# Ledger of designs, part 176: peptides against a protein of PDB entry 3V4L

Target 1, 386 residues: chain A of PDB entry 3V4L
Amino acid sequence: GQPLAKDKVALLIGNMSYWEHPKLKAPLVDVYELTNLLRQLDFKVVSLLDLTEYEMCNAVDEFLLLLDKGVYGLLYYAGHGYENFGNSFMVPVDAPNPYRSENCLCVQNILKLMQEKETGLNVFLLDMCRKRNDYDDTIPILDALKVTANIVFGYATCQGAEAFEIQHSGLANGIFMKFLKDRLLEDKKITVLLDEVAEDMGKCHLTKGRQALEIRSSLSEKRALTDPVQGAPCSAEALVRNLQWAKAHELPESMCLKFQCGVHIQLGFAAEFSNVMIIYTSIVHKPPEIIMCDAYVTDFPLDLDIDPKHANKGTPEETGSYLVSKDLPKHCLYTRLSSLQKLKEHLIFTVCLSYQYSGLEDTVEEKQEVNVGKPLIAKLDMHRGL

## One batch from the design tools (peptide; made by RFdiffusion4, then SolubleMPNN)

Design b2_p19_6_s1 (from b2_p19_6, 10 letters changed)
Fold by OpenDDE base, seed 3:
Structure b2_p19_6_s1 (fold): chain B 386 residues (1-386), chain A 19 residues (1-19)
Amino acid sequence: as target 1 above (386 residues)
Amino acid sequence: KMAELEAALRSTSPELKEL
């Protein structure tokens, strides 16, 4: 019969905003597009941008809690990385220069833990460089992997080679995702799908002799990303997994705020990623005696490191939100919260209404505090232990 | 799609940046 997945879970990490390393751009688009494709494939997707070492460890731990016997696990990483002695290391945004294995996440350690969960399929898509790090002479003492015959690695490049992004004035994919996205929805064995992606990449004149997809697989069964999820969750573990994923993807409900002056504000929320949310405000009612009014959001928790200069913008794009801007309501003020994984407490902030009465020169302010609980990934308390 | 992409990529000398 067709293989069945007990469930399908994906963790996507895109690191771009490195502290001590060159900033990247492609991971933003790559994680977003891959998230939308994997959701069409009935994956439970956690999508995270710009993680520290500690935040990456916690994201992997939470991902491993979603894994169980016969579950399909997919890990995608886009960012800086290296390969020493056949071990792949993902570089966190806070990694020192030079970085070492102690500052990075070893993919083979994650694979070991996935094998302990008795997963049905383990897919790693690694959109990073595979050069040796000559500053790290650590030979990882890895325990021997089990012979599970269900492992697939798609490396964006060959061993010892670079992976690349295209520098354009706009949003662009990395080279790997550019070809992967055109094939990802095909009902094919995952190794056959990746081989077709490798052929498509090999036809591109820009990548010829610079970047080539490498496939490493022990997959003995005809498993595809299109394989149907086994029907209604019958186990307690499946219910827990569904609840944990739902908890990490719940947006705050839209609110209608009423001010004493009689102005009504609509407050809304949109997810860009599991750790990135857009807040938007719009004036839905204004008394005729009020000639001008604006509704600003302010007084965010310090853990979010919100620069007021990037808050309350007239367009989503001015906040750095280029991907979800089509789905957002128009004529709002927009604020992008890009680090929800850092939120230790409830998201409490102030809505400040600034307004002017007809015939008065002075602006009046009214403030209302809003508590929206823990939005999206902040519900997982990934900061617990810091 | 690939031909349009190749045409767009030929018209702009896209700088490849290492990841």
Scores: peptide ipSAE 0.199, ipTM 0.647, DockQ to the pose 0.086; fails the geometry check
Fold by OpenDDE base, seed 4:
Structure b2_p19_6_s1 (fold): chain B 386 residues (1-386), chain A 19 residues (1-19)
Amino acid sequence: as target 1 above (386 residues)
Amino acid sequence: KMAELEAALRSTSPELKEL
């Protein structure tokens, strides 16, 4: 019969905004596009940008809580990385220069933990360089892996080689995601699908002799990303997994704020990623005696590192939100919260209404505090270990 | 176009500082 997945869970990490390393661009688009494709494949997707070491560890731990017997697990990583002695290391954004294994996440350690969960399939898609780090001589002591025959690695590049992105003025995929996205929805054994992606990369003049996909697998069954999820969740564990995922993806409800001057504001929320949210404000009612009226958001929690210079923009793009701008309402003020994983408390902020009456030169301000609870990934309390 | 794309390629390998 066709293989069934008990469930399908994906963790996608895109690291771009490195502190001590060159900034990347492709992971933004790659994580977003892969999220949309995996959702069409009935994956529960957690998508995270710009994680520290601590935040990456917690994201992996939360991902492992979603895994169980017969669940398909997919880990995608786009960012800086290295490979020493056949061990792949994902580099967090706060990694020092040079970094070592103690500053990085070992993919083979994650695989060990996934095997303890008795997963139905383990897929790793690693869009990073596989160059040796000569500043790290550590050999990870891995416990003996179980013989599960359900493992697939897709490496964006060959061993010891570099992965590339296209640094244009516009949004562009990395080289791997550019070819992967065209085939990801195909009903094929995952190794066969990746072989076809490898052939497509090999036919492209841009990638030929620069970057080639490597597939490493131990997969005894015809498993595909298209494999159907087993029907109604019959187990308590499946219900818990569904609730945990839903909790991590719940947006705040849209609010209608009423000010004393008679102005009404709609406050809305949109998810770009599991840790990235856009807040938008719109004037939905204005008395005719008010000639000018703007609704600013301010007084955010300090843990979110919100630069006021990038808040309250007339377009989503001016906030750095290029991907979801089509789905956002027009004629708002927009603010992008890019670090929701850092939020320890409830998201409390101020809506400041600035307005002017006809025939008065002075601007009047009214303020209202808003508590929206813990949005998206902030509900998981990824900081509970401190 | 192809030459412009090739000129826009960047490695995702960090330049590690010599200690």
Scores: peptide ipSAE 0.197, ipTM 0.776, DockQ to the pose 0.890
Fold by OpenDDE base, seed 2:
Structure b2_p19_6_s1 (fold): chain B 386 residues (1-386), chain A 19 residues (1-19)
Amino acid sequence: as target 1 above (386 residues)
Amino acid sequence: KMAELEAALRSTSPELKEL
């Protein structure tokens, strides 16, 4: 019969805003596009940008809680990385310069933990460099991996080589995602799909002699990302997994705020990623005697590191939100919360209405506090050690 | 066009500082 997945779960991490290292651009677009493709494939996707070492560890632990016997697990990483002695290391945004293995996440350790879950398929897509780190002479003593015959690695580049992005003024994919996205929805064995992606990359004159896809696989079965999820009855474990994922992806409900002056504000929320939310405000009713009014959001929790200079923008793009701007309502003020994983408490903030009456020179201000609870990934309390 | 794309190509490898 056709292989069935018990469920399908993906963790996508895109690190770009490094503290001590060069900033990247491609991970933003690559994580977003891959999220949308994997959702069309019925994956439960957790998508995270700009994680610290601690936040990456917690993201992996939460991902492992979504894994179980016969579940398909996919890990995608885009960011800085290295490979020492066949071990792949993902570099967190807070990694020192130089970094070592103790500052990084070892992919083979994650694979060991995934094998303990008895997963149906383990796919790793590593969009990072594979150069040796000469500042790290540590040889990881890894425990012997189980022989599960269900592992696939897609490396964006060859061993000892670099991965590349195109740095221009616009949005662009990394080289790997540019070719992967065109084939990812095909009903093919995952190793055949990746081999076709490798052929497409090999035809590109831009990457010739610079970057080539490497595939490592133990996959003995004809498994595809298109394999259907096993239907009802859902196991108790599948229900728990569905609830856990749903909690991490629940947006606050849209609110209608009424001010004493008779102005009505619509407050709305949109997810860009599991840890990135756009807040938008719009004037939905204004009395005719009010000639001007604006609704600003302010007084965010300190843990979110919100710069007021980047809040309350006239376009989503001015906040750094280039991907979801087409799906957002027009004529709002927009604020991007990019670090929801840091939120320890409820998201409480102030909506401030500034307005002017016809024939009065002075502006009037009214304020309302808003509590939206824990949005998206903040429900998982990723900032708490397990 | 190809030369401009090649000039815009950047490695995702960080430059590590010697200690």
Scores: peptide ipSAE 0.199, ipTM 0.776, DockQ to the pose 0.861
Fold by OpenDDE base, seed 1:
Structure b2_p19_6_s1 (fold): chain B 386 residues (1-386), chain A 19 residues (1-19)
Amino acid sequence: as target 1 above (386 residues)
Amino acid sequence: KMAELEAALRSTSPELKEL
C-alpha cells in the first residue's frame, strides 16, 4: 500500500533582515510560496521570518514538540549559512560579524533530536551557502546518528559552493525554490522529486556552473510529500499536536468599534506568516456631520519594535506586505506586525479616530484601547525560557 | 517554461546575490 504519514509538520524559516550581514529578499517569497504548497500537501506549517538565535532555537524546540512516531518532519531554511566539516549552520539575524558555530544553529543537531522522535520521514531543505567559514575553527563533536533510513537533505548548492537569489526590483524566488515549487506537488518519492529539480536547475543557463542541487539521502522507503495523513487523530499526542498548531495560527476575531461621535470602525486581522500579522481598519459608518475621519492604530507593545512611520498605510505594499495584499479588503489603513515572536504579553494597542465636523476647523480625537490576546505564534510563548 | 524563465532572467539582467 501507499505509505501513510502519522502527521505532517513543517518549520519554515526565512532570514533576511540581518543586523551585521547583507540583507536578503528571496526568503520572503520562498517561505510564503512553500507554505502554500505544503498546506496543499496537508502539512501543518509554521512559517517564521527574521529570527534571532534565541528565537530560532525556540522555533526548533516547538517544532520538535510537534514531532512523534511516524510523523513527517520538514525543515526549510532560507538565509545566510555555512558548512564546516559536513555540518550545516543556519545563521540567525542577530549573528555577529564574523559569526561562529556558537552563534548559529547546527542542522545535524536538529536531525539528532528529530531521530529521537522516531519520525517517519526527515526532510531538510537548505537554501543557504555551503562555503566554509574560515573564522570558525570549531569541529563539532556530533554523536553518531541512528541508522533510521528516513533522512533526506536537499541542499540548494554543492558542498563548498554558493547559493543565490535573483536580485531585481520585484519579488523573486531564490534559485532553489524557483525550481522546487514547480515539482513539489508531484506524487513522487522525495529523492526522485529532488533529482528532477536538480535536472531542471542544471538545464538553466544562469545556474549552470554556479549553483547545483545536492541530494543526500538514506531514505530506504518510497516516501513522498504527497503521502496521505493517517485518519482522525487517534492519540492524545496527535490531538495535542493539532491543538498546538491551531493555537499558533489563530487570528484575533474581527471587531466593530463604536466611537462616541457615532463613527463605526471595523478592525480586522490577517496572517502573512506565523509571526507576521496585518492589522487593517476601515470606516463602516460615518455620521453625515463628520466630513473626514481616519482610524489609526498606535501604542503597540515596545517588544514589537513598531516604527509609526511604517504603520497606518493606505496600501498593504507600503507596509512591506506584497504577498497577501490581494486577499486583504481595500480602502483600509494597514499596519504590519512582523515580529509577533517577540510578544511576551497580550497584544494591547490603541485605535485612535481622528475626525473633523462640518464647520469646525479643528480635528477631534477619540481613542479606544483594544486587547486581542496573543495572536498567532505569540500563543506559543516562545520566550518562556528566559 | 524554462525558456520563458531564461528569457525573463536575461531580460532583467539579474544580479545573482550570494545567500
Scores: peptide ipSAE 0.116, ipTM 0.688, DockQ to the pose 0.100; fails the geometry check

Design b2_p19_6_s2 (from b2_p19_6, 10 letters changed)
Fold by OpenDDE base, seed 1:
Structure b2_p19_6_s2 (fold): chain B 386 residues (1-386), chain A 19 residues (1-19)
Amino acid sequence: as target 1 above (386 residues)
Amino acid sequence: TLAELEAALRSMSPELKEL
């Protein structure tokens, strides 16, 4: 019969906004498109952008809590990285220059922890460079991995080689994701699917002699990403996993704010990623005596590092939200909260209504505080260790 | 063009500074 997954869980990390390193662009699009594809494959997907070392560790720990016997685990990473002595290191956005293994997450350590969960399949998709870091001579003493015969690595590039992105004026994938996305939904053994992706990359004149996919696998079974999830969650662990994932993806409810002047504002929320939310405001009712009015959001928690210059934009694109902009209502003011993993408290902010009456020169302001609780990934309390 | 795409390629590898 076709193999069954007990469940399917994916963690996708895209690091772009490095502090001490060149900024990337592709991870934004790659994480978003891969999230949508894996959701069509019935994966529970946590998608995170721009994580520090501490935030990456916590994201991996929360991902490991979603893993159990017979669960399919997929880790995707797009960002800076290196490979020393066959160990792959994912580079956090706060990594120093130069970085070392102590500043980075070792993928083989994550694999060890995934093997302890008795997972049905472990897939690593590493969209990073595999050059040696000559500033790190540390050989991690890894314990011997168990012979689980359920491991697949898809490396975007060969050992010692570079992975590339296309930096054009628009949204573009990294080279690996460009080919992976076209085949990801195919009902094939994951190693066969990746081999076909490797052939497609090898036929492309752009990638020929620059980047080639490498597959490392011990997968003895015919496992596919298309394998159906075993029916209704019969275990307490499966219920907990479903509830934990649901909490990490629960948006605040849309609300109607009523001001004393008789203006009504619709406040809405949209998820771009598990740690990225768009807030949008729209005027839904305006008394005729009010000639102009705008509804601004302000007074965000300091932990979110929201620059007011990037808040309250007339388009989602002006906030840096290019992906979900088509699904957002039009004629709003938009604010992008890109660091929800930093939120320790409830998301409390102010809605400020600025308006003008007909025949008055002065603008009037009314304010209303809004508490939306912990949105999206902030419900997981990834900061519990401080 | 292929040449434009080649010119648009960027490595996902940082230039590390000597300490």
Scores: peptide ipSAE 0.241, ipTM 0.787, DockQ to the pose 0.878
Fold by OpenDDE base, seed 4:
Structure b2_p19_6_s2 (fold): chain B 386 residues (1-386), chain A 19 residues (1-19)
Amino acid sequence: as target 1 above (386 residues)
Amino acid sequence: TLAELEAALRSMSPELKEL
């Protein structure tokens, strides 16, 4: 019969804003497009941008809590990385220069932990360079992997080679995602799908002899990303997994704020990623005696590192939100919160209404504090030290 | 053009500092 997944879970990490390394651009678009494709494939997707070592470890731990017997697990990573002795290392945004294995996440360690969960399929899509790091002499002593015959690695490049992105004046995919996205929805064994992606990369004049996909697999069954999720009976574990994922993707409800001057503000929220939210404000009612009126958001928790210069923009694009701008209401002020994983407390902020009456020269301000609880990934408390 | 795309390619390889 067709293989069934007990469930399907994906963790997508895109690291771009490195502290001590060159900044990347492609991971933004690549994580977003892959998220939308995997959602069409009935994956529960956690999508995270710009994680520290500690935040990456916690994201992997939360991902492993969503895994169980017969669940399909997919890990995608786009960012800096290296490969030493056949071990792949994902580089966090806070990694020193040079970095070592102690500053990085070993993919083979994650695979070991996924094998302990008795997963139905383990897919790793690694959009990173595979050059050796000669500053890291550490040979990881990995415990013997179980023979599970359900493992697929898709490497964006060959061993010892580089992966590339297109740094143009617009949004563009990395080279790997550019070809992967065209095939990802096909009902094929995942290794056959990746072989077709490798052929498409090999036919393109831009990529031919520059970047080639490598596939490493021990997949004994005809497993596809299109394999249906097993329906009823829903196990207690499947219900817990659904609730845990839903908790990590719950947006705050839209609010109507009423000020003493009679102005009404609509406050709304949109998710760009599991750790990235757009706040938007609009004037929905204004008394005729008020000639000018703006609603700013301010006084964010310090843990979010919000620069006020990038808040309260007249367009989503001015905040750096290019991907979801079409789905946002028009004629608002927009603020992008890009580090929701750092939030330890409730998201409390101030809505400041600045207005002017007809025939008065002075601007008047009214303020209202808003508590929206823990939005999106902030509900997982990724800062719980073990 | 293809040449413009080739000129826009960037490696995702970090420049590691010598210690």
Scores: peptide ipSAE 0.244, ipTM 0.784, DockQ to the pose 0.858
Fold by OpenDDE base, seed 2:
Structure b2_p19_6_s2 (fold): chain B 386 residues (1-386), chain A 19 residues (1-19)
Amino acid sequence: as target 1 above (386 residues)
Amino acid sequence: TLAELEAALRSMSPELKEL
């Protein structure tokens, strides 16, 4: 019969805003596009940008809680990385320069933990460089992996080689995602799909002799990303997994705020990623006596590191939100919260209304505090232990 | 052009500082 997945879960990590290393651009677009494709394939997707070492460890732990017997697990990483002695290391945004294995996440350690969950399929898509780190001579003594015939690695590049992004004036994919996205929805064995992606990369004059996809697989069965999820969750574990994922993706409800002057504001929320939310405000009612009226958001929790200069923008693009701007309402002020994983408390902030009456020179201000609870990934408390 | 795309390619490799 056709293979069935018990469930499908993906963790996507895109690291770009490194503290001590060159900034990247492709991981933003690559994580976003891959999230949308995997959602069409009925994956439960957790998508995270710009994680510290501690936040990456916690994201992996939460991902492992979503895994169980016969579940399909997919890990995608885009960012800086290295490979020493066949071990792949993902570099967190807070990694020192130079970094060592102790500052990084070993993919083969994650694979060991996934094998303990008795998963139906393990897919790793590693969009990172595979150069040796000569500052780290540590050979990780990995425990012997279980012999499971269900592992697939797609490496964006060959061993000892670099992965590339296109730094143009616009949004562009990394080289790997550019070819992967065109085939990802095909009903093919995952190793056949990746081999076709490798052929497409090999035909491109831009990538020829610079970057080639490497596939490593033990997959003995015909498993595809298109394989249907086994019907209604019949186990307590499947219900818990569905509830945990749903909690991590719940947006705050849209609010209508009423001010004493008779102005009404709509406050809305949109998810860009599991840890990135856009707040938008719009004036929905204004008395005719009020000639000017603006609604600002301010007084955010300090843990979010929100620069007021990047808040309350007239376009989503001015906040750094280029991907979801088409799906947002127009004529708002926009604020992007990019680090929801750092939020220890409820998201409490102030809506400040500034307005002027006809024939009065002085501006009037009214303020209202808003508590939206824990939005998106902040419900998982990924900071627990700091 | 292909040359403009080639010039726009950037390695995702960090520059590590010598200690």
Scores: peptide ipSAE 0.236, ipTM 0.778, DockQ to the pose 0.864
Fold by OpenDDE base, seed 5:
Structure b2_p19_6_s2 (fold): chain B 386 residues (1-386), chain A 19 residues (1-19)
Amino acid sequence: as target 1 above (386 residues)
Amino acid sequence: TLAELEAALRSMSPELKEL
């Protein structure tokens, strides 16, 4: 019969805004597009941008809690990375320059932990360079992997080679994702799908002799990303997994705020990623005696590191939100919260209404505090260990 | 053009500093 997945879970990490390393651009688009494709494949997708070492460890731990016997696990990483002695290291945004293995996440350690969950399929898509790091002489003593015959690695490049992105004036994919996205929905064994992606990359004059896909697999069964999820979650573990994923993807409900002056504000929320939320405000009712009014969001938790200069923009693009801007309501003020993983408490903020009455020169202010609980990834309390 | 894409191509490799 066709193989069934007990469930399908994906963790996508895109690191771009490095502190001590060159900034990347492609991971933004690559994580977003891959998220949308994997959702069409019935994956539970956690999508995270710009994680520190600690945040990456916690994201992996939370991902591993979603894994169980017969679950399909997919890890995608786009960012800086290296390979020493056949071990792949993902570089967090806070990694020093130079970095070492102690500053990075070893993919083979994650694979070991996934094998302990008795997963139905383990897919790693590593969109990073595979150059040796000569500043790290550590030979990781990896415990022997179990022979599970359910492992697939898609490396964006060959051993010792570089992965590339296209830095143009617009948003563009990395080279790997550019070819992967065109085939990802195909009902094929995952190794066959990746072989076809490798052929497509090999036909492109831009990538020929610069970047080639490497496939490493021990996959004894015909497993595909298109394999259907086994029906209604009948187990307690499946219910827990569904609840855990739902917590990480729950947006706050849209609110209608009423001010004493009779102005009504619509407050809305949109997810760009599991750790990135757009807040938008619009004036939905204004008394005729009020000639001007603006509704600003302010007083965010300090752990979110929100610069007021980047809040309350007239367009989503002015906040750095280029991907979801088409799906957002128009004629709002927009604020992008890009670090929801840092939120320790409830998201409490102030909506400040500034307004002017006809025939009065002075502006009046009214404020309302809003508590939206823990939005998206903040429900997982990734910082509980600090 | 292919030449414009080649000119826009950037490595995702970090430049590591000597200690």
Scores: peptide ipSAE 0.245, ipTM 0.788, DockQ to the pose 0.868

